# Peptides against a protein of PDB entry 3V4O: the designs that were tried, part 226

Target 1, 234 residues: chain A of PDB entry 3V4O
Amino acid sequence: DQPLAKDKVALLIGNMNYREHPKLKAPLVDVYELTNLLRQLDFKVVSLLDLTEYEMRNAVDEFLLLLDKGVYGLLYYAGHGYENFGNSFMVPVDAPNPYRSENCLCVQNILKLMQEKETGLNVFLLDMCRKRNDYDDTIPILDALKVTANIVFGYATCQGAEAFEIQHSGLANGIFMKFLKDRLLEDKKITVLLDEVAEDMGKCHLTKGKQALEIRSSLSEKRALTDPIQGTEY

## One batch from the design tools (peptide; made by RFdiffusion4, then SolubleMPNN)

Design b2_p30_5_s2 (from b2_p30_5, 25 letters changed)
Fold by OpenDDE base, seed 3:
Structure b2_p30_5_s2 (fold): chain B 234 residues (1-234), chain A 30 residues (1-30)
Amino acid sequence: as target 1 above (234 residues)
Amino acid sequence: SKEEKEKKEKEEKEKKEKEEKENSKKLQPR
């Protein structure tokens, strides 16, 4: 039988207009295009731009209120970020320079809270850098994650590497979204879809040896973003 | 002619390589 979602909910965050960090441009386009694609997949999409720490925390809290047993949850983030000790941190637009973990949102903490909701699928698409922040020596003590076998991380880049966007005078995607958008509507297991995106990105001459997609998953079922919502008569 | 086609394909390739090189200079890390 085809897996069913109870509902499908996405939170998309694009941070560009940093106060104390370099401004970005592509997150606007990336969030817009991904919003349109996820809506075609019957996701309830909340899309937000240029969030402060307080606004990001509130957006995550509101997103978590929409999650329940068997719901598909997707979090996309485009902006500045870092990775310390395997923990991913999203940087708010009002973050100080240098920023620390207390100024940022830890993705693994969000995952823990999603697991408490007994979600059907947890997808993280992290379109940010994964370099270590040398100004933050805090080792986060995270609570142990549950074994839910429903987790997929799509990282726009490898551990310790950068994610890129193209600075055009016009609207342009980030490198990850440029390839993701072409396959996102395919009826495939989400890990298979992301693997095909990784192959397409691998053909990009601009980012060879600089950026490569990394997939981290524990997904025991054939779940796709195309999976129908339970109780919708098709 | 076959030579005109090969010349056009070469010019299109050189144009793409130039555009890619110009785009590579515009990469910004996030």
Scores: peptide ipSAE 0.455, ipTM 0.800, DockQ to the pose 0.430; fails the geometry check
Fold by OpenDDE base, seed 2:
Structure b2_p30_5_s2 (fold): chain B 234 residues (1-234), chain A 30 residues (1-30)
Amino acid sequence: as target 1 above (234 residues)
Amino acid sequence: SKEEKEKKEKEEKEKKEKEEKENSKKLQPR
């Protein structure tokens, strides 16, 4: 039987207009295009740009309120970020320079809270750098994650590497979204879809040897973003 | 001719290398 979602909810965050960090451009386009695609997939999409720490925390809290048993949750983030000790940190636009974990949102903390909601699927699409922040020696004591077998991370880059965007005078995507958008509507297991995106991105001469997609998953079921919502007469 | 084909392939390669070099200058890390 095809897996059913109880509902499908996405939070998309694009941070560009940093106060104390280099400004980005592509997150606007990336969030816009991903919003339109996820709406075609019957996701309830909340899309936000240029969030402060307070606004990001509130957006995550509101997103978590929409999650419940069997709901598909998707978090997309485009902006500055870092990874320390396997923990991913999303950087708000008002973050100081240098930023620390206390100024940022830990993705693994969000995942823990999503697991408490008994979600059907947890997808993280992290379109940020994964370099270590040497100014942050904080080892977050994260509680052990539950074994829910419903987690997918799509990292725009490898551990310790950068994610890139194209600085054009016109509208341009980040490298990850450039390839993701062409496959996102495919009726495939989400890990298979991301693997195909990884192969397509691997053909990009611009980022060869600089950026590569990493998939980290514990997904025991054939779940797709195309999975129908329970009780919707199609 | 064979020479025209080799010249065209060289010009296309040089154009591609130039476009790749110009595009590489347009990459910003996030």
Scores: peptide ipSAE 0.448, ipTM 0.792, DockQ to the pose 0.388; fails the geometry check
Fold by OpenDDE base, seed 5:
Structure b2_p30_5_s2 (fold): chain B 234 residues (1-234), chain A 30 residues (1-30)
Amino acid sequence: as target 1 above (234 residues)
Amino acid sequence: SKEEKEKKEKEEKEKKEKEEKENSKKLQPR
């Protein structure tokens, strides 16, 4: 049987206009381009920019309400972020300097909540830095994840490294989205697609030895972003 | 000449290093 999604839902967050942190530029373009591509893939896309902590939490809660058994969920985040002890933290635009885990959204907590919805696929595309935050020594006690074998992380960079955007005079993508957008519509298993993006990004002389795509997956089935939605009578 | 080839390779290398250095200044971490 062709893998069918009950529905396909994406939340895209691009944070740029930080109050207490360096302003970014590329998340606007990254979210816009990814929105258009995911809509071509029949995703229901919610795209939001410059979210406060409260707005980010609400956006995640609303996203989780759209998730149900067999639904494909995709979360994309572009902005400031960090990784402590294998936990990824998305930084809201109103986060203090220094920020801590209490000021940020933990991606692994979102994953747990997605697993409770019995989703068909969980894709995280994290276009943020993965450096340790030395101002936050909090070890998050996360509840154990279920064995759902439907999880894919595409990290824009490797552990302990930075994700970059290109400061041009014009609108430019982040490095990850620059390569991701060229392949996103391909009818391939999502892990194969991301591996090809990793190879393309690996040819980028600008970020060689500074940024590399990391794929972390537990995906026991062939799932693609191109997978058809169940009950769409064509 | 061999000297013109070495000079051209050196100028291409210096140009590439300058472009890489200029491009590295255009990267902002997220």
Scores: peptide ipSAE 0.436, ipTM 0.784, DockQ to the pose 0.394; fails the geometry check
Fold by OpenDDE base, seed 4:
Structure b2_p30_5_s2 (fold): chain B 234 residues (1-234), chain A 30 residues (1-30)
Amino acid sequence: as target 1 above (234 residues)
Amino acid sequence: SKEEKEKKEKEEKEKKEKEEKENSKKLQPR
């Protein structure tokens, strides 16, 4: 039987205009292209750019209010980020230099809150660096995650590595979105889709030995972003 | 033929310009 979503909701955040950090360019294009693709997949998409810590927290809170039992939740983030002890931190545009966990949003905390909503699928697409932040020794005490078997992480890069964007005079994607966009509409289990994106990225000579897609999943069902919404007669 | 040589030189030039345009892509870390 084809899995059904109760609804499909996405929050897309692209941070570029950092106050105390190097400015990025690609998150604008990445969020725009992903918004258009997810709308073709019948996602309710909220797309936001250049969020402060306060605005990011509010956007996540509003996103969580749209989640309920059987809803598909997708969070995409493009911007500066880091990973300490397996915890992923999204950096707001107003974050100090150096930034710490108290100034950032922990993705695993968001996942915990999504699990409390009894979502049908939780997808995180993290288009940020995964280097350790040596200025942050804080280990978030995360409550134990529930065994929901509906979680997919697509990391733009491997642990301890950087995610890159292409600096062109024109509009260009980040490396991850460059390959993701070409496959996102495929009717495939989301982990299979991301594996194909990983193979496509692996052929990229620019990022060979510098960036590789990592998939971390616990997904027991054949769920796809193409899954129909319950009660929509097609 | 002279035409095949010019065609091959054009294809090599287009390939090299494409590779240079790809290699000139400065990667910025996020």
Scores: peptide ipSAE 0.449, ipTM 0.791, DockQ to the pose 0.416; fails the geometry check

Design b2_p30_5_s3 (from b2_p30_5, 27 letters changed)
Fold by OpenDDE base, seed 1:
Structure b2_p30_5_s3 (fold): chain B 234 residues (1-234), chain A 30 residues (1-30)
Amino acid sequence: as target 1 above (234 residues)
Amino acid sequence: KEKEELKKKQEEEQKKKKKEEEDSKKLQAR
């Protein structure tokens, strides 16, 4: 069966102007470039910058409303983040210092909600650090995920490591997006595409031994971001 | 011609290395 997407929807969040944390620069460019690429792939793209906790939660809620059976959902996040006990947390711009899980959005909770929508594909591109937050001792008890065999995580870095951007005076991508953007339009299974990005990023001398792309996938079918939307004759 | 091409390649490689060293100092963790 040729994979057909009922629809393709993406939420892109770039947080830069943190109140209590170091400011970032690259998420602006990363979100902009990814938006243009995903639109070429016929995604409905919502792109947002510098979201507070309240705004992030609302954006996720609105994104979930666009998801339905067979819809391809993609969430991209660029900003500060952390990982505790295998759970990824996106940090809003108004998060306190130190931040805790209660101040952040848990990606695995979003995934659970996406699974309830019976989506065709769930792609998470997390362009954030995956270091443990020692100030957060909360062990989130997450409900067991359903076995949907349609989940792909592209982590900009490996567990316990950092994701980087280069502080240029001009416009520059983060390290992950720098390599992702060159492959994103390829008609390949998403896990194969990300594997190629991982190899390209692995050649980067700047981040060698500091940042490595990690792919976590349960995807049992050949699905690509280039997959056509059902009912659209291209 | 071959010497000039080799020299140019070496200069480009040196320029690349210098840029990488400068960029390495500008890495910011997210």
Scores: peptide ipSAE 0.495, ipTM 0.836, DockQ to the pose 0.438; fails the geometry check
Fold by OpenDDE base, seed 5:
Structure b2_p30_5_s3 (fold): chain B 234 residues (1-234), chain A 30 residues (1-30)
Amino acid sequence: as target 1 above (234 residues)
Amino acid sequence: KEKEELKKKQEEEQKKKKKEEEDSKKLQAR
């Protein structure tokens, strides 16, 4: 049976204009380009920029309301972030300096909530740093994830490393999106697609030895972003 | 023609290398 999605929903967040942290530039372009690509793939896309903690939490809540059994959910985040003890934290634009987990959104908590919706596929594309935040020693006690075998993480970088953008005078993508956008429309299993992106990014001399794409997946079925939506008479 | 093509290729390679060097200095971590 051809894998069919009940629906396809994406939340894209790009944070750039931080109040207490260095400003970024590329998330604007990254979110814009990814929005256009995902719409071509028949995703319902909500794209938001420069979200406060409150706005990010609300956006995630609204995103979760669109998820249901068999729905493909995709979360993309571009901005400041960190990883402590295997937990990924997205940093809102109003986060204090230093920020802590209480000021940030934990991706694994979002994943848990997505699993409760019995989604058909959960894709996280995290275009942020994965360095430890030394100012946050909180060990998040996360509830155990369910065994859903439908989870894919595409990390823009490996554990303990940084994700980069190039501060051009003009509009430019971050390093991850630069390579992801060229393959995103391919009709391939999402993990295969990301593996090809990893190889392409690996040829980038600028970030060699500094940034490498990491794929973390538990995906027991062939699922692609190109998978058709059930009941859509094309 | 071959010399002009070689020169053009060398100029493109030099431009690429210069751009890569400039871009390397402009890398910002997220």
Scores: peptide ipSAE 0.496, ipTM 0.838, DockQ to the pose 0.450; fails the geometry check
Fold by OpenDDE base, seed 2:
Structure b2_p30_5_s3 (fold): chain B 234 residues (1-234), chain A 30 residues (1-30)
Amino acid sequence: as target 1 above (234 residues)
Amino acid sequence: KEKEELKKKQEEEQKKKKKEEEDSKKLQAR
């Protein structure tokens, strides 16, 4: 039997206009295109741009309020980020230079809170760098995650590596979204879909040897973004 | 016709290569 979602909710964040860090351009396009695709997949989508720390925390809190048992939750982030000791940090536009974990949002903390909601699926699409921040020596003591077997991370790049965008004068996607958008509507298990995206991105000569998609999953069921919502007459 | 098609294909490949080289210089890390 095809898995059913109780509901499908996505939070998309694109940070570009940093105050103390290099400005980005592609997150606008990335969030826009992903919004349109996820809406076609019957996601309830909240899309936000250029969030301060306070606004990001509020957006995450509001997103968590929409999650419940069996709900599919998707978080996409495009912007500056870093990874220390396996913890992913999203950088708000008002983050100081250098930024530290206290100025940023820890994705693993969000995951913990999502697990408490007994969601049907937790998808993180992190379109940010995963380099270590040497200015942050804080090891967040995270509580152990529950074994929910419903988690998928799509990292735009490998651990310790960078995620890229092309600085065009016109509209252009980041490297990850450029390939993701072409497959996102496919009726496939989300990990299979991301694996195909990884292969497509691997053909990109621009980022060969610099950026590669990493999939980290604990997903024991054949769940897809195309899974129908329970009680909806299609 | 074949020579013109071949020439057109070569010009398209050269344009693509030039664009890729230009794009490579414009890569920005997030």
Scores: peptide ipSAE 0.496, ipTM 0.839, DockQ to the pose 0.451; fails the geometry check
Fold by OpenDDE base, seed 4:
Structure b2_p30_5_s3 (fold): chain B 234 residues (1-234), chain A 30 residues (1-30)
Amino acid sequence: as target 1 above (234 residues)
Amino acid sequence: KEKEELKKKQEEEQKKKKKEEEDSKKLQAR
């Protein structure tokens, strides 16, 4: 039997206009294109740009309120980020320089809260760097995760590495979204889809040896972003 | 015809390589 979603909800965040950090350009395009694709997949999409810490926390809280049993939740983030001790941190536009964990949003904390909602699928697409922040020695004590077997992380890069965008004068995607957008509508298990994106990105000479897609998953069911919503007669 | 096709392919590959080199200089880490 084909898996069904009770509903599909996505939060997309693109941070570009940092106050104390280098400005980015591609997150605008990345969020826009991903929004259009996810809407074609019948996701309810909230897309936000240039969020402060307060605004990001509020957006995540509102996103969590839309999650319930069997709902597919997808979080996409494009912006500055870092990874310390296996914890991913999204950097708000008003973060100080240097930023620390208290200034950022921990993705694993969001995952914990998503698990409490008994979601059908949790997808994180993190289009940010995963380098160690040497200015932050805080080890977050994360609460134990439940065994839900419905989690997929698509990292734009591998641990300790950088995620890139090309600084064109015009509108251009980041490297990850450039390849993701071509596969996103395929009716495949989400981990299989991301594996194909990884292969496509691996052929990119620009980022060879600098950026590689990493998939981290615990997904026991054949769930796809194309899975129909329960109660919708197609 | 084969020589022209080969020449076109070589020109396309050279253009692609040149563009990639230019884009490589414009890479920004997030």
Scores: peptide ipSAE 0.505, ipTM 0.842, DockQ to the pose 0.434; fails the geometry check

Design b2_p30_5_s4 (from b2_p30_5, 27 letters changed)
Fold by OpenDDE base, seed 4:
Structure b2_p30_5_s4 (fold): chain B 234 residues (1-234), chain A 30 residues (1-30)
Amino acid sequence: as target 1 above (234 residues)
Amino acid sequence: MKEEELKKKKEEEEKKKKEEEENSKKLQAR
C-alpha cells in the first residue's frame, strides 16, 4: 500500500545578503525553483529570503505549527552554515563575524521538535557548508531523538567539506540544486531519489573531489515526495 | 564526413572544457 501524507508542508530558506559574511547569489534561484517543484508536488510551501536570526526562529516556529501527525515536513536551507560535532547550524544574515551556535539555528533541535509533532516524514535538505567552525566550541546538549524511522537528511556536501555555488553574472543554481531539481518530481522513495542525485552530482567535473552529496536516513517506509495527501481523490 | 564530425566534437569538447574552467574559477563556498 502506498503511504499517504496527512498534509505536506515545506519551509524554504535562502540566505544570501549577509551583513558580515560573503554574499551569496544562488539561494534566490534555488529557493525559487524548489518552490515551484514542491508546489507541483502539492506541498504547502513557505519560501523566505535573507532572514535574520529572529526571523529564522519565527519561521521555524510557524512551520512547526503546521506540522501534525502524519504530515510530511520538508526543510530546505541554502546559505552559510557549519557543522560541529555532528550538529548542523544555519547562519542568519545578521550573524556576527565570527558567528557562534548562539547566533545560529541548530537543525537537530528542529528535528527534535518535528518528532514531537508525530510527522509522517521529516526531510532536511541542507545546501550549506559542513566545515567545522573553529570559533565555536559549544557542544549543544541535544535531547535523545525518538526512534521514528521517518528521517532523511540530504546534505549538499560531505562532512568537513564545502557546498558550492557558481558565481555567474546571470542567475545560476547552487551545485546541489542543479542536480536535485532534475529528479525531484520522480515517484521514488526519497532516499533512492537522493542517491540518484548523488550519482549525477558525482559526474560534475567542477566539484569532483570538493563536494559530494551525503544521505543520512532512518526511513523504514517507502515514502516519496510524490505521496498523495489523504482524503484527496486522485 | 568523419573528419568534420570529429572536428565538431572536438570543438564542443573544447568549448565545454573552457566553460568548465571558467565556471571553476567562479565557485563560491557557502
Scores: peptide ipSAE 0.460, ipTM 0.815, DockQ to the pose 0.440; fails the geometry check
Fold by OpenDDE base, seed 1:
Structure b2_p30_5_s4 (fold): chain B 234 residues (1-234), chain A 30 residues (1-30)
Amino acid sequence: as target 1 above (234 residues)
Amino acid sequence: MKEEELKKKKEEEEKKKKEEEENSKKLQAR
């Protein structure tokens, strides 16, 4: 049986204009290009830039309202971030310096909420650093995730490492999006697609030994971003 | 023909390498 998505919904967040942290540039371009690609894949795309903590939480809540049984959910984040104890934290533009978990959005908490919606597929594309935040000693006690076998994480970098963007005078992508965008429309299992992106990125001399794509997957079925939406006669 | 193509390919690779080196100086961590 060809996996059919009931719907396909994406939330894309690009944070650049931080108040208390270094400004980024590439998330604008990354979100824009990814938006265009995901729309070609029949995703309902909500794309937002420079979100405060409050706005990020609201955006996630609204995204979750669009999720239902069999829906494909994709969350992309480009901005500052960190990882503590295997938990990924997205940093809002109004986060203090130093920021803590209470100021940030935990991706694993979002995943839990997505699982409650009985989604068909959960894809996280985290285009942020995964360094430990030494100013945050909070050990989040996360509830055990359900075994849904439909989760894919594409991390722009490996654990404890940084994700980079190129500061050109012109429009440039982050390193992850630079390679992701070239393959995103391919009709392949999402983990296979990301593996090919990892190989392409691995050939980049700029980030060799500094950034490497990590795929974390429990996906037990052949699911692709190209999968048709149920009830759409193509 | 093959030598000119090889030369052009090498020049493109060198140009790409120089652009990559210049871009490496402009990496910003997220």
Scores: peptide ipSAE 0.443, ipTM 0.806, DockQ to the pose 0.415; fails the geometry check
Fold by OpenDDE base, seed 2:
Structure b2_p30_5_s4 (fold): chain B 234 residues (1-234), chain A 30 residues (1-30)
Amino acid sequence: as target 1 above (234 residues)
Amino acid sequence: MKEEELKKKKEEEEKKKKEEEENSKKLQAR
């Protein structure tokens, strides 16, 4: 039987206009294109740009309120970020320089809260750097995650590496979104889809040896972003 | 015909290579 979603909800965050950090450009385009694609997949999409710490926390809280048993939750983030000790941190536009974990949103904390909602699928698409922040010595004591077997991380880059965007005078995607957008509508298990994106991205001469997609999955079911919503007469 | 096609293909490859080189200089880390 084809897996069904109770509902499909996505939060997309694109941070570009940092106060104390280099400005980005591609997150605008990335969020816009991903919004259009996810809407075609019948996701309820909340798309936000240039969020402060307070606004990001509120957006995540509101997103979590939309999650319930069997709901597909997708979080996309494009912006500055870092990874310390396997924990991913999204950097708000008002973060100080240097930023620390207290100024940032921990993705694994969000995942914990999503697991409490008994979601059908949890997808994280993290289009940010994964370099260690040497200014942050905080080891977040995260409670042990539950074994829900419904988690997929698509990292735009490998551990300790950077994610890139192209600074053109025109509208250009980040490297990850450039390849993701071409496959996102495919009716495939999300991990298979991301693996194909990884292969396509691996052919990019610009980022060869600098950026590579990493998939981290504990997905035991054949779930796709194309999965129909329960009770919708298609 | 074959020489013009070969020349056009080389020009397209050079154009693509030049675009790739220009794009490589425009990479920004996130």
Scores: peptide ipSAE 0.453, ipTM 0.811, DockQ to the pose 0.430; fails the geometry check
Fold by OpenDDE base, seed 5:
Structure b2_p30_5_s4 (fold): chain B 234 residues (1-234), chain A 30 residues (1-30)
Amino acid sequence: as target 1 above (234 residues)
Amino acid sequence: MKEEELKKKKEEEEKKKKEEEENSKKLQAR
């Protein structure tokens, strides 16, 4: 049987206009382009820009309300971020300098909540840095994740590395989205698709040795973003 | 011929290096 999603829901967050941190430019374009692509894939897409901590938490809560058994959930984040002890933190635009885990949203906590919804697929596309935040020594005690075998992380960069955008005079994508957008509509297993994106990104001379896509997956079944939604009478 | 080709190749390499350097300065970390 062709893998069917009960529904497909995406939350896209692009943070650029930080109050206490360097401003970014590409997340606007990245979110816009990804929104258009995911809509072509019949995702219900919520796209938000420049979220405060409160707004980010609310957006995640609302996103989780749309998730249910067999639903494909995709979270994309473009903005400042960090990774401490294997935990990814998305930085709100109102985060203090320095920021700490208490000021940020932990992606693994979101994953836990998605697993509780018995989702059919959990995709995280994290277009942020993965450097350690030396100002935050808190070891988040994360609850144990369930074995759902339906998780895919596409990290824009390697552990301990930076994700980049190109500051052109014009609108430009981040490095990750530049390559992701060209393949996103392909009818391939999501891990295969991301592997091809990784190879394409690997040809980028600008970021060679500085940024490389990392795929972390526990996906026991063939799942694609192109998978049809159940009960859609065409 | 060989000297002009060598000069052109060096100019292309310098142009590429300058473009890479300029592009590297345009990278913003997230």
Scores: peptide ipSAE 0.458, ipTM 0.810, DockQ to the pose 0.416; fails the geometry check

